# Peptides against a protein of PDB entry 4N78, part 42

Target 1, 186 residues: chain A of PDB entry 4N78
Amino acid sequence: HFQVICRLLGYQGIAVVMEELLKVVKSLLQGTILQYVKTLMEVMPKICRLPRHEYGSPGILEFFHHQLKDIVEYAELKTVCFQNLREVGNAILFCLLIEQSLSLEEVCDLLHAAPFQNILPRVHVKEGERLDAKMKRLESKYAPLHLVPLIERLGTPQQIAIAREGDLLTKERLCCGLSMFEVILT
Target 2, 155 residues: chain B of PDB entry 4N78
Amino acid sequence: MAELQMLLEEEIPGGRRALFDSYTNLERVADYCENNYIQSADKQRALEETKAYTTQSLASVAYLINTLANNVLQMLDIQASQLRRMESSINHISQTVDIHKEKVARREIGILTTNKNTSRTHKIIAPANLERPVRYIRKPIDYTILDDIGHGVKW

## One batch from the design tools (peptide; aimed at target 1 L174, target 2 I109)

Design b2_p19_2_s3 (made by RFdiffusion4, then SolubleMPNN; from b2_p19_2, 5 letters changed)
Fold by OpenDDE base, seed 1:
Structure b2_p19_2_s3 (fold): chain B 186 residues (1-186), chain C 155 residues (1-155), chain A 19 residues (1-19)
Amino acid sequence: as target 1 above (186 residues)
Amino acid sequence: as target 2 above (155 residues)
Amino acid sequence: SVLTPTIQELIEKALKALS
């Protein structure tokens, strides 16, 4: 599903969606969630010391329950705050999945374009074969597919320019060195 | 363009007119041949003359038709060539626009990206300043790195 | 290139022959 979304939206659409999601996340964090956090901080006991070990686990739990009674009883925390946190979480996950899907799409594009861009696959050298000879054979095999050189030889200046630009755009992908998700996490 | 215009406005219409005129003229020739045959004391000579006129008339018509046909074909070829050029131009413009749009889109999404941190050191991720400079990393793409990314996708 | 006479030329020739 995310792959289809990435294909449909393209870079621009993805950018718009990501920007809007970031705005939503920011709004949730700076608005409702912040308010709840502030409220929680206000009701938080100033002194919460560890109870004596002599109380055992149940006693310790009861102690903390008592100390945090106001927080536990804060019904809005369970309803509104957690919902907002879920929304934030969903937004983050969405961004992650979009980026992953986009990366996969880009990888596929790169792989498909590789034969046309003088990018040779990794060759497994069998025993007794010279790597150099094999590479030369591959180069010769794929040489006719090199699009930019071909167009440079046969095309008009305008076609050459377009081909070069297209080649550049094909080569330059986000997955090669850029991450959106890292930005989202910051 | 001048050649096409000449074909459209002068040569082809002229050829059509010539062909039409030839029809009327052929009728006159036929009438002449008929009358000549009837009036001639030497019927054999008159017949031979008629054959000659017929042959010549047919040759003339054939020539006119051929000329007209060639002109029409030439016109069509020129028009086809013009259409191809127009198509090429449109395609070029379209591609240019698409490339531009793609560049804009990439800039927009690029603003939302940062360099992949390959450093093993847990760098304290400084809060992303909202205004991230569009970092265009022009690094040669090593596609060998892509081999590891495809393993997890259940297609 | 055997210049094929035009039909008009043929008519003219025919008319001359009738005169």
Scores: peptide ipSAE 0.055, ipTM 0.561, DockQ to the pose 0.004
OpenDDE base, seeds 2, 3, 4, 5: peptide ipSAE 0.023, 0.026, 0.030, 0.045; ipTM 0.543, 0.552, 0.560, 0.566

Design b2_p19_2_s4 (made by RFdiffusion4, then SolubleMPNN; from b2_p19_2, 5 letters changed)
Fold by OpenDDE base, seed 4:
Structure b2_p19_2_s4 (fold): chain B 186 residues (1-186), chain C 155 residues (1-155), chain A 19 residues (1-19)
Amino acid sequence: as target 1 above (186 residues)
Amino acid sequence: as target 2 above (155 residues)
Amino acid sequence: SVLTPLIQKLIEEALKKLS
C-alpha cells in the first residue's frame, strides 16, 4: 500500500502529505498533549522516592501505581490524551513507512538506471575469476547503454542539456543520504 | 512554408484541374477519332491517326498523373517533416517542464529531510581509468541499508 | 521527362484544332 502511495504521490505529493502531517503532529503536541503534560506535572507527587529493591518488581510496581494512582485514574488522560498520542504515533509510523517505501522505490530506480549511467552492479567474483576482468567485461557490456554520452554524440544541444539534467535527477535520491524520519523525530 | 503553400494552393489544384481538363479533352479526341474513322475513305490512315492521338493522350495523362503524384508526395513529406519538428519541440518543452517540476518537488521534499549518518559501505571499486564524464561525485549508494526493509519485495 | 511537357503541349494544340 505504501509503495503505491509513493508511486502515486511522487516527491511532490509526499512532501505535501508530510508537511501536513507535521502540522498535525505539531498541533497535537503543542496543544492538547502539552496541556495534559502540564496538568500531569502539577499532580505528580513532589516526593517520589525509589522504593527499596527488596519489594521486588511487583511491589515496586504497586508502589508507583499507588503514587501515580491519581494520574492513572485521570479519565481524560485515558481517553483524550492517549488518543492524541496514538494519532501522533500513527503519524510517525506513517512517515516511517512512507520513507521506507520511498527508499525502496528510489533504490529500484537507481538500479534500473545504473546500466545507463555507467554504474556497474556489484560483482560477485566467482572462484577463478579476476575482478578486473569481470569489471572490464561489465563495462564493455554496458558501455553502449550510457545514455548521456550517447546523446552528447548524437543529440542536439537541447537534448544534451535535458539528458544531463535527467541524469543528475536520476542519480540524486533521498536514499543516498537523506532521512525524512529523522526530521519528524526532531 | 512557401513551398508547401505553393503546392497546396497552386500546384496540386492546378494538377487536378489539368487532369479534369484532360478527361474532357480525351473525350473530344475520342469522338473525333471515331467520327474521322467513319467518315474517312481511307480507313487505314484514320486508324493510324487514332493511334497517334491515343499514344499522345496516354503520354499526356501519364505525365499529369506523375506530376500530380509527385507534388502530393512532396507535400506529404513536407508536412511529415513539420510534424516531426513540432513533435520534437513539444517533447523538448514537456521534458523541460517535467525536469523543472521534479526539481521543485525535490526541493520541497528536501526541506523535510536531514542527512543520514551513512556508514562507509564498500566502495564499488570503479576501475581507476574510466573516462567518466565529470559526474557529480556520487557518494557510494549503500543498497544494503535496505536489506532489512522489504522482505517481501521480489527484486 | 523533358519530352512530357512537350507532348502535353502537343496534345493541347491538337485539342485546340479539334475544337
Scores: peptide ipSAE 0.031, ipTM 0.587, DockQ to the pose 0.005
OpenDDE base, seeds 1, 2, 3, 5: peptide ipSAE 0.026, 0.020, 0.020, 0.019; ipTM 0.580, 0.591, 0.568, 0.583; seed 1 fails the geometry check

Design b2_p19_3 (made by RFdiffusion4)
Pose (drawn by RFdiffusion4):
Structure b2_p19_3 (pose): chain A 186 residues (1-186), chain B 155 residues (1-155), chain P 19 residues (1-19)
Amino acid sequence: as target 1 above (186 residues)
Amino acid sequence: as target 2 above (155 residues)
Amino acid sequence: SAAHEEVVQEVIQFALSLL
């Protein structure tokens, strides 16, 4: 699903969805969640020690039950507090997962562009062979496929300018050195 | 474009009217052969001159049509090339717009991004100078090696 | 423009109800 969502939205669609999800998270954190956090903070026990081991685990469980009774009995703890938090969590997970799908989408695009952009994989080296001497030979084999230099050789200035721009857009992807989840959290 | 204007404004309309002139001039020439036969004292001579005019009328109508047909074809060939060049220009404009729309979309998501500081190194990196193997040499106990440390006491 | 906003709202709803 995320794979399809990435393809259909593109960069502009994903960006606006992320910007809108930030507005939703902001609305919830500074809104209903904040209201209920302030309310439950008063219902909270002002102080609460952690009992020594001596008191035993069953006596510690009893102590936490009494000290946190008002939290345990709060009627809207699930239907409101947990629900709102779930929505915020899902919004964060969407941003993370959608970025991962985009990364996969970009890397595949780059793999198909590599033959037309003079990008060769490492070649096997037998005895008496140097990669330096061999990679250059392989580059000659795929020389007719190098798009930008061919158009600069036979193309019109208009075709050349358009080729340079398209080539730049093809080789520059977010997965080459950029990320978003960090900015989302910040 | 100059050859097209010449075809559209003069040579086609002109060659066309020259055809209409043939329409009117031939009906005169048909009457003349009938009159020149009637006045003619020599019926055989007048027939041979009618034949001459018939053959000449045929050669003329075929020439006028051929000339006009070549002009119409040249006009269509030129117009076909115009559409060929125009499509090429429209395609470049389309590619340019696509590049722009993409730049706008990337600029929009670029706000939500930062550098991912990732690097690549080796599993093991040996030091530039490996530790020299130090030979063992016996030496006595020396109770003076600490005399220069702090407030020593020499003996 | 309206169709784009509808798609964004649908995606937001899906993102909020992911789990």

Design b2_p19_3_s1 (made by RFdiffusion4, then SolubleMPNN; from b2_p19_3, 11 letters changed)
Fold by OpenDDE base, seed 5:
Parts: structure tokens; C-alpha cells; sequence
Structure b2_p19_3_s1 (fold): chain B 186 residues (1-186), chain C 155 residues (1-155), chain A 19 residues (1-19)
């Protein structure tokens, strides 16, 4: 599903969604959640000592339940605050999953483009084979696929410019070193 | 442009008119040949003359048709070439627009990105100033991310 | 543009209600 969303939205759509989610999260955190947290802090017992262990687990639980009664009974905490926190959590998770999905798509694009961009994978060398010889063979095999040089040789100046721009755009991906999720956490 | 215009406005219409005129002339020739044959004491000579006129007329018509056909073909070739050039131009514009849109989109999403901190230290690196081209550190594409693609992981 | 905006809103709503 996330892959489909990534494909559907593209970079532009993903950016817009992320921005909107950030706005929502910011609004929730600085607004409603903050207010609830402040309210909860006000009703928090000033002195909450650990009960004696002699009370046992039930007694200790009852003690804390009593101390936190006002918090536990705060109905809006369950209905509004937790829902807002859920939304925040969902937004974060969504961003993470979108980024992961986007990264996968980008990696796939890079892999597919690699033969056309003179990017050759390191080949597994069997015993007795020279890596250099294999690489040279691969280079020779894929040399006709090098798109930019081919267009530079055969294409119009406009085509060359487009090919170079396309090549650059193909090589430059977020997955190469950028993270959106880190920004969201910030 | 000038050649196409000449073909469209002068040569082809002229050829059509010539062909039409030829039809009229052929009718006159036919009438002449008929009358000549009837009036001539030497029917054989008249027949040979008719054959000659017929051959000449056919040759003339064939020439006119061939000329007209060639002009039409030339016109079509020029038009086809023009269409190809237009198509190329449109494609170029389209590609330029697409590249531009992609660049804009990437800038927008780029604003929402920071460098992946490979350092274990949770240093909240302040988002580097938006204006610095994120030096694409060619980190080797971890292709291992694709290792899960194909193993039936339903995402 | 309107369709795009609608799509974005839907995706945002979906994102907020994932779990």
C-alpha cells in the first residue's frame, strides 16, 4: 500500500503530505496535548512516596490508583488526549513507512538505471578468475548502453542537455544520504 | 515553406487544371480523328494518324498524371517532415517541463530532509542550511534493501 | 489541482488513522 501511495504521490505529493502531517503533529503537540499535559501536571500528587512493600502488589496498585484517581478518572484523557497521541503516532509511523517505501523505489530506480550510467556491480569472482578481466568484460558488454555518451555522440544539443539533466536526476536520490524521518522526529 | 506553398498553391492546382484542360483537348482530338477518318479518302493514313494522336495523348496524360502525383508525394513528404519537427519540438518542451517539475518536487521534498546521521550519537544536527546543495555523499546504494523484494513480503 | 488536493487530504486522513 505504501509503495502504491509513493508511486501515486511522487516526490511532490509525498512532500505535501509530510508537510501537512508535520503541521498536524505540531498543532496537536503544542495545542491540545500540551494543554492536557499541563492539566495533568496540576492534578498530579505533589508527594507520591513508594508505599511499603508490605502492602503487596494489590495494595500498592490500590495506593497508586488512589493517588492518581483524578488522572485516571479524567475522561477527556481517554477520549481526546489518547486519540491525539494516536494521531501523532500514526503520523510518525506513516512518515517512516513512506520514507522506507520511497527509498525502496529509489533504489530500484538506481539499480535499473545503473547499466545505462556506467555503474557496474562488483561481480563475484570464482576461483581462478581475475576480477579485472570480468569487470572489463562487463564494461565492454554494457558500454553500448551508456546513454549519456551515446546521446552526446548522436543527439542534438537539446537532447544532450536533457540526457545530462535526466542522468543527474537519476543519480541523485534521497536514499543516498537523506532522511525525512529524522526531520519529523525533530 | 516556400516549396510547400508553391506546391499547394501553384503546382498541384496547376497540374489539376492542366489535366482538366487535357481532357478537353483530348475530346477535341478525338473529334478531329473521327472526322478526319470519315472524310479522308485514305482510311489507313487516317487510322495511323489517329493512332499517333492517341499515343501522343496518352503520353501527355501520363506525363501530367505523373507530374501531379510526384508533386503530391513531395507535398506529403514535406508535410510529414514538418509534423516530425513539430513533434520533436513538443517532446522537447514536454521533457523540459517534466524535468523542471521534478526539480521543483525534489527541492520541496529536500527541504524536509536531513543528512542521515551515521554517527551513533543522537546529536540533533541542526538542519543544515537549506541552501547548501546536499552533497550527495555517494554512499554505496545498499542493495540489501532489495533483498526482501521477491521473498513474498506483502507490504 | 482540486483532485490532487483531495487526494492529499485523503492520504493525510489515512495517515492519521493508520492504527
Amino acid sequence: as target 1 above (186 residues)
Amino acid sequence: as target 2 above (155 residues)
Amino acid sequence: SAEFEKLIKEVVELALNLF
Scores: peptide ipSAE 0.229, ipTM 0.707, DockQ to the pose 0.867
OpenDDE base, seeds 1, 2, 3, 4: peptide ipSAE 0.214, 0.214, 0.218, 0.203; ipTM 0.706, 0.709, 0.708, 0.695

Design b2_p19_3_s2 (made by RFdiffusion4, then SolubleMPNN; from b2_p19_3, 12 letters changed)
Fold by OpenDDE base, seed 4:
Structure b2_p19_3_s2 (fold): chain B 186 residues (1-186), chain C 155 residues (1-155), chain A 19 residues (1-19)
Amino acid sequence: as target 1 above (186 residues)
Amino acid sequence: as target 2 above (155 residues)
Amino acid sequence: MKEFEELIKKVINLALNLF
């Protein structure tokens, strides 16, 4: 589904969706969540020391349950605050999955364009074969597919310009060095 | 432009008119030949004259048809060439617009991005045993995997 | 002769209707 969304929206649509999601997340964080966090800080025990390990896991759990009783009994925390946190979590996951899906699409595009852009795959060299000779052979094989040089030779100035721009746009992808998800986390 | 206009307005209509006139003339020639054959004392001579007129008439019609056909073909070739040029122009504009849109889109999404911190991860030493490519088994996409993802709706 | 005339007329009519 995320791959389909990426294909359908393209860069423009993804940008719009991400911007709106960021607004929503910001609103949730600075609004409702912040208010609940402040309230939680007020009701938090002023002194919560780690009990001795000698009480065992059940005793430690009971201790914390008693210390946090007021928080646990705060009904709005479960219904509203946790819901908002889920929404934020969903937004984060959505962004991550979109970025991953977009990266996959971009990689596929790069791979498909590679033969036309003089980008050759790493050739497996069998024992006894010279890498250089094999690479040269591969280069010669794909030389006729090089789009920009071909158009530069046969095309009009306008076609050449378009071909160069298209080539550049094809080579430059977000997956090569940019992350949206990192921006969302900041 | 001038050549196409001449073909459309003068040559082709003129050729059609010429064929129509030829039809009328052929009818007159036929009538003449019939009457001449009936009235002539020398039927053999009259027949030879009729043959001559028939041959001439057929040649004339054939010429007119050929000329008209060539003019129509020429017209179509010119029009086809014009359409190809228009198509090329439209495609060029379309490509230019698409490139521009793509650049704009990339700028917009670029604002929402930061440089990836490529930590020099240690050289992943390729495991000595290349895992055999797992044969791609088309498993039906289980969409239920997504059922637990997302709580955007307040119930 | 009449048959030939009719044939010529048919050919001409066909030609005229093609354009």
Scores: peptide ipSAE 0.029, ipTM 0.723, DockQ to the pose 0.006
OpenDDE base, seeds 1, 2, 3, 5: peptide ipSAE 0.029, 0.025, 0.022, 0.014; ipTM 0.730, 0.730, 0.723, 0.724; seed 1 fails the geometry check

Design b2_p19_3_s3 (made by RFdiffusion4, then SolubleMPNN; from b2_p19_3, 9 letters changed)
Fold by OpenDDE base, seed 1:
Structure b2_p19_3_s3 (fold): chain B 186 residues (1-186), chain C 155 residues (1-155), chain A 19 residues (1-19)
Amino acid sequence: as target 1 above (186 residues)
Amino acid sequence: as target 2 above (155 residues)
Amino acid sequence: SKAFEELIQKVIELALNLF
């Protein structure tokens, strides 16, 4: 599903979605959640000492339940605050999953483009075969597929320019060293 | 353009008119030959004259048809070439627009990205200055990262 | 453009209600 969303939105759509989600998250954090946190801080017991261990686990739990009764019974916390926190969490998770899906799509694109861009996979050399000879054979085999050199030789100046730009755009992908999720967490 | 215009406005219409005139002339020639044969005491001579006129008329019509056909073919070739050029131009514009849109999109999404810290130290160093345009340092694409994700075709 | 905006809005709604 996320792959389909990535394909449908493209870079532009993904950027817009992420920006809007960040705005929503910021709004939720600075607005409703902040207000609830402030309210919770006000109703928080000023002194909460650990009860004696002799009360046992049930007694200790009851003690804390009593101390936090006002917080636990705060109906708006459950209905509104937790819902907002859920939305924030969902937004973050969505961004993560979108980034992962986008990275996979980019990798796939790079792999598909590789034969046309003089990018050869590392060939596993069996013992006794010269790596250089195999690589030369592969280079020779795929040489006719090199798109930019082919267009530079046969194409018009305009076609050459477009081919070079397209080649550059194909090579330059986010997965090569950029992370969106790290920005979202900040 | 000038050649196509000449073909469309002068050569082809002219050829059509010439062919039509030739038709009218052929009818006159036929009538002449018929009358000449009927009136002539020397039927053999009249027949030979008819053959000569027929041959000449057929040659003339054949020439006119051939010329007209060639002009029409030439016109079609020029039009086909023009269409191909237009297609090429449209394609070029489309590609240019797509590249531009892609560049814009990449800039926009790029603003939402930061360099992956390869440093093992888990310190989420919050980039201090959010506003610094992360100079996208074009690092050569290390495709070795792809080695772990794909079912490597074990050749 | 409007269709794209609607799509974006739907995706945002989906994102916020993912879980």
Scores: peptide ipSAE 0.243, ipTM 0.709, DockQ to the pose 0.879
OpenDDE base, seeds 2, 3, 4, 5: peptide ipSAE 0.236, 0.229, 0.220, 0.243; ipTM 0.711, 0.692, 0.697, 0.709

Design b2_p19_3_s4 (made by RFdiffusion4, then SolubleMPNN; from b2_p19_3, 11 letters changed)
Fold by OpenDDE base, seed 1:
Structure b2_p19_3_s4 (fold): chain B 186 residues (1-186), chain C 155 residues (1-155), chain A 19 residues (1-19)
Amino acid sequence: as target 1 above (186 residues)
Amino acid sequence: as target 2 above (155 residues)
Amino acid sequence: SEAEQKLIKEVIELALNLF
């Protein structure tokens, strides 16, 4: 599903969605969640001492339940605050999954474009074969597929310019060194 | 453009008119030949004249048809070439727009990105005692040791 | 553009209700 969403939205749509999600998250954090956190801080017991271990686990639990009674009984915390936190969490997870899906799509695009861009995979050399000889054979085999040099030889100046720009755009992908998720966490 | 216009406005209509005029002229020639044959005392001479006129008329019509056909073909070739040029231009514009949109989109999404912190590979301080890499001599697993284990079908 | 905006809104709603 995320791959389909990435393909459907493209870079522009993904950017817009992420920006809007960030706005929503910011609004939730600075608005409702902040207010609830402030309220919770006000109702937090000023002094919460660890009860004696002699009371056992049930007694300790009852002690903390009593100390936190006002917080636990705060109905709006469960209904509104937790829902907002869920939305924030979902937004973050969505951004992560979209980034992962986009990265996969970009890698696939790079792999598909590689034969046309003189990008050859490292061939596993069997013992006794010269790596250089194999690479030269591969280069010779794929040389006719090099799109930009082909267009430079046969194309119009306008076609050459478009081919070069297209080649550059194909090579420059986010997956090569950029992370969106790190920005979102920030 | 000038050649196409000349073909469309002058040569092809002119050729069509010439062909139509040739039709009317052929009727006159036919009437003349018929009357000449009937009135002539020398029927053989009249027949030879009719054959000459017929050959000339056929040649003229063939020439007119051929000229008109060539002009129409030339017109179609020019139009096809113009359409191809228009298609190329539209494609170029479309590609330019797409590239521009892609650049804008990439800038927009790029603002939402940061460089992946390449985790400084902690220099794995190689322990001082470089244990000599024991050349793992891959002893070929002798699978013959398992030949006696299991009810394998002895071929 | 309107269709794209609607799609974006739907995706955002989906994102907020993913889990």
Scores: peptide ipSAE 0.198, ipTM 0.724, DockQ to the pose 0.911
OpenDDE base, seeds 2, 3, 4, 5: peptide ipSAE 0.189, 0.185, 0.193, 0.157; ipTM 0.718, 0.701, 0.704, 0.712

Design b2_p19_4 (made by RFdiffusion4)
Pose (drawn by RFdiffusion4):
Structure b2_p19_4 (pose): chain A 186 residues (1-186), chain B 155 residues (1-155), chain P 19 residues (1-19)
Amino acid sequence: as target 1 above (186 residues)
Amino acid sequence: as target 2 above (155 residues)
Amino acid sequence: VFGISEEKITEFREELVNS
């Protein structure tokens, strides 16, 4: 699903959705969640020690049950507080997961562009062979596929300018050195 | 474009009217051969001149049509090339717009991004100079090696 | 467009095709 969502939305669609999810998280955190956090903070026990081990685990469980009774009995703790928090959590997970799908989408695009952009994988080296001397030979094999230099050789200035722009857009993807989840959290 | 204007404004309309002129001139020439036969004293001579005019009328109508047909074809060939060049220009405009729309989309998501500081190194990196193997040499106990440390006491 | 350096693009894509 995320894979399809990435393809259909593109960069512009994903960006707007992320910007809108930030507005939703802001609306919830500064809104209903904040109201209920302030309310439950008063219902909270002003102080609450952690009992020594001596009291034993059953007495510690009884102590936490009494100290947190008002939290346990709060009627809207699930239907509101947990619900709102789940929405914020899902919004964060969407941003993370959608970025991962975008990364997979970008790396596949780059793999298909490598033959037309003079990008060769490492080649096996036998005895008496140097990669330096061999990688350059392989580059000659795929020389007819190097798109930008071919167009600069036979193309019109208009075709050349358009080729340079398209080549730049093809080789520059977010997965090459950019990320979003960090900015989302910040 | 100059050859097209010449075809559309003069040579085609002109060659066309020259065909209409043939329409009117030939009906005159048909009457003349009938009149020149009637006035003719020599019916065989007047028939041979009618035949001459018939053959000439045929050669003329075939020539006028051929000339006009070549012009119409040249016009269509030129117009076909115009559409070929226009499509090429439209495609470049389209590619340019596509590049622009993509730049706008990427600028929009670029706001939500930062550098991912990732690097690549080796599993093990040996030091530039490996530790020299130090030989063992016996030496006596010396109770004076600390005399210079702090407030020493020499003996 | 994103401002990613040419070095980083080249290094990343070389590593990609090698993987």

Design b2_p19_4_s1 (made by RFdiffusion4, then SolubleMPNN; from b2_p19_4, 7 letters changed)
Fold by OpenDDE base, seed 4:
Structure b2_p19_4_s1 (fold): chain B 186 residues (1-186), chain C 155 residues (1-155), chain A 19 residues (1-19)
Amino acid sequence: as target 1 above (186 residues)
Amino acid sequence: as target 2 above (155 residues)
Amino acid sequence: VFGISDEQIRSFQLELVDS
């Protein structure tokens, strides 16, 4: 589903969606969530010492339940906060999945374009084969597929310009050095 | 342009008129041949004359049709060439627009991106000045990132 | 009769034979 969304939206559509999600997240964080957090901080016990381990796990649990009773009761009454947190979480997950899907598509595009851009795969040399000879053979094999040089030889100046720009756009992908998700987390 | 105009305005209409006139003339020739054969005392001579006129008329009409057809074909070829040029121009414009749109899209999404920190250890230093458009530092595309994902194409 | 020269007719006839 996310792959289809990425294909449908493209870079521009993804950017718009991400911007809107960021606005929503910001609104939720600075609004309702912040208010709940402030309220919860007010009801937190000012002094909460670790109980002695001698009370055992059940006693310690009861102690904390008693100390946090107001918070638990408040949280049960104000479940809206959890809904907002879920929304934020979903937005974050959505952004992550979109980025991952986009990265996969970009990688596929790069791989498909590679033979046409003089990007040769790493050659596994079998025992006894000279790496240099194999590389030369591959270069020779794929040389006719190099699109930009081909168009430079046969095309019009306008076609050459378009081919160069297209080549550049094909090579420059987000997955090569950029992350959207890191921006969302900041 | 001048050739196409000449074909459209002079040659093809002229050829059509000539062909129409030829139709009328054929009728006249037929009438003449019929009357000449009936009135002539020498039927053999009249028949030979009719054959000659028939052959000439057929050849003439065939010539006119061929000439007209060739002119129409030439016109169509010129028009086809013009359409191809127009198509090429439209394609060029379309590609230019698409490239531009892509560049705009890349800029827009680029604003929402930060450089991937390759080193696990480097603290995400929030870039201090959010306001400066992060100049797309064209880092050389490290395709080694593809090495981990693209196990597939054994050449 | 048709305003076409005998030369044009001959030329056309030759083209027909050569085709």
Scores: peptide ipSAE 0.049, ipTM 0.638, DockQ to the pose 0.006
OpenDDE base, seeds 1, 2, 3, 5: peptide ipSAE 0.019, 0.020, 0.021, 0.023; ipTM 0.642, 0.649, 0.643, 0.647

Design b2_p19_4_s2 (made by RFdiffusion4, then SolubleMPNN; from b2_p19_4, 7 letters changed)
Fold by OpenDDE base, seed 5:
Structure b2_p19_4_s2 (fold): chain B 186 residues (1-186), chain C 155 residues (1-155), chain A 19 residues (1-19)
Amino acid sequence: as target 1 above (186 residues)
Amino acid sequence: as target 2 above (155 residues)
Amino acid sequence: VFGISDEEIREFLLALVDS
């Protein structure tokens, strides 16, 4: 599903969606969530000592439950704050999944373009075969597919310019060195 | 342009008129030959004359048809060439626009990106000696590194 | 009779034979 979304939206559409999601997340964090956090900080026990280990896990849990009773029982926290946090979480996950899907799409594009751009996969050399000879054979096999040189020979100046620009755009992909998700987390 | 116009306005209509006139002429020739054969005392001579007229008439009509056909074909070829040029121009514009749109889109998404922190691999100890620009060995892009990116996304 | 020269006809006929 995310792959289809990436194909449909393209870079521009993805950018718009990501920007809007960031705005929503920012709004949720700086607004409602921040307010709840501030309120929670106000009601948080100022002094909470670690209970003795002798109480065991259940006793310790009961102790903290008692200390945080007012917070746990805060009805608005459960309904509004947790929903907002869920929305934030979903937005983050969406961004992550979109980026992953986009990366996959970009890789596929690169792989499809590779024969036309003089990018050859590393051939696994079987024992006894010369790597250089195999690579040379592959180069010779795919040489006629090199698009830019072909267009440079047969095309108009305008076509050559377009081919070069297209080649550059094809090679330059986010997956090669850029991350959107890191920006989202910052 | 001038050639196409000449074909459309002069050559093809002219050829059609000539062909129509030839039909009328053929009828006249046929009537003449028939009458000549009936009235002639020398039937063999009349027959030979008829053969000559028939050959000439057929050749003439064939010539007219061929000329007209060639003119029509030429017209179509010129038109086809014009259409191809127009198509090429439209395609060029379309591609230019698409490239531009893609550049804009990439700029827009680019602002949402940062460089992947490539793990600080080994301190590039600045080799003391200005290593000669290592010949850009086109390292084949190892796409195998990307095989791990797809783990866990259930489609 | 048809306004076409004998030479034009001859050339046409020759072209037909050569095709």
Scores: peptide ipSAE 0.088, ipTM 0.624, DockQ to the pose 0.006
OpenDDE base, seeds 1, 2, 3, 4: peptide ipSAE 0.071, 0.072, 0.084, 0.085; ipTM 0.616, 0.618, 0.603, 0.617

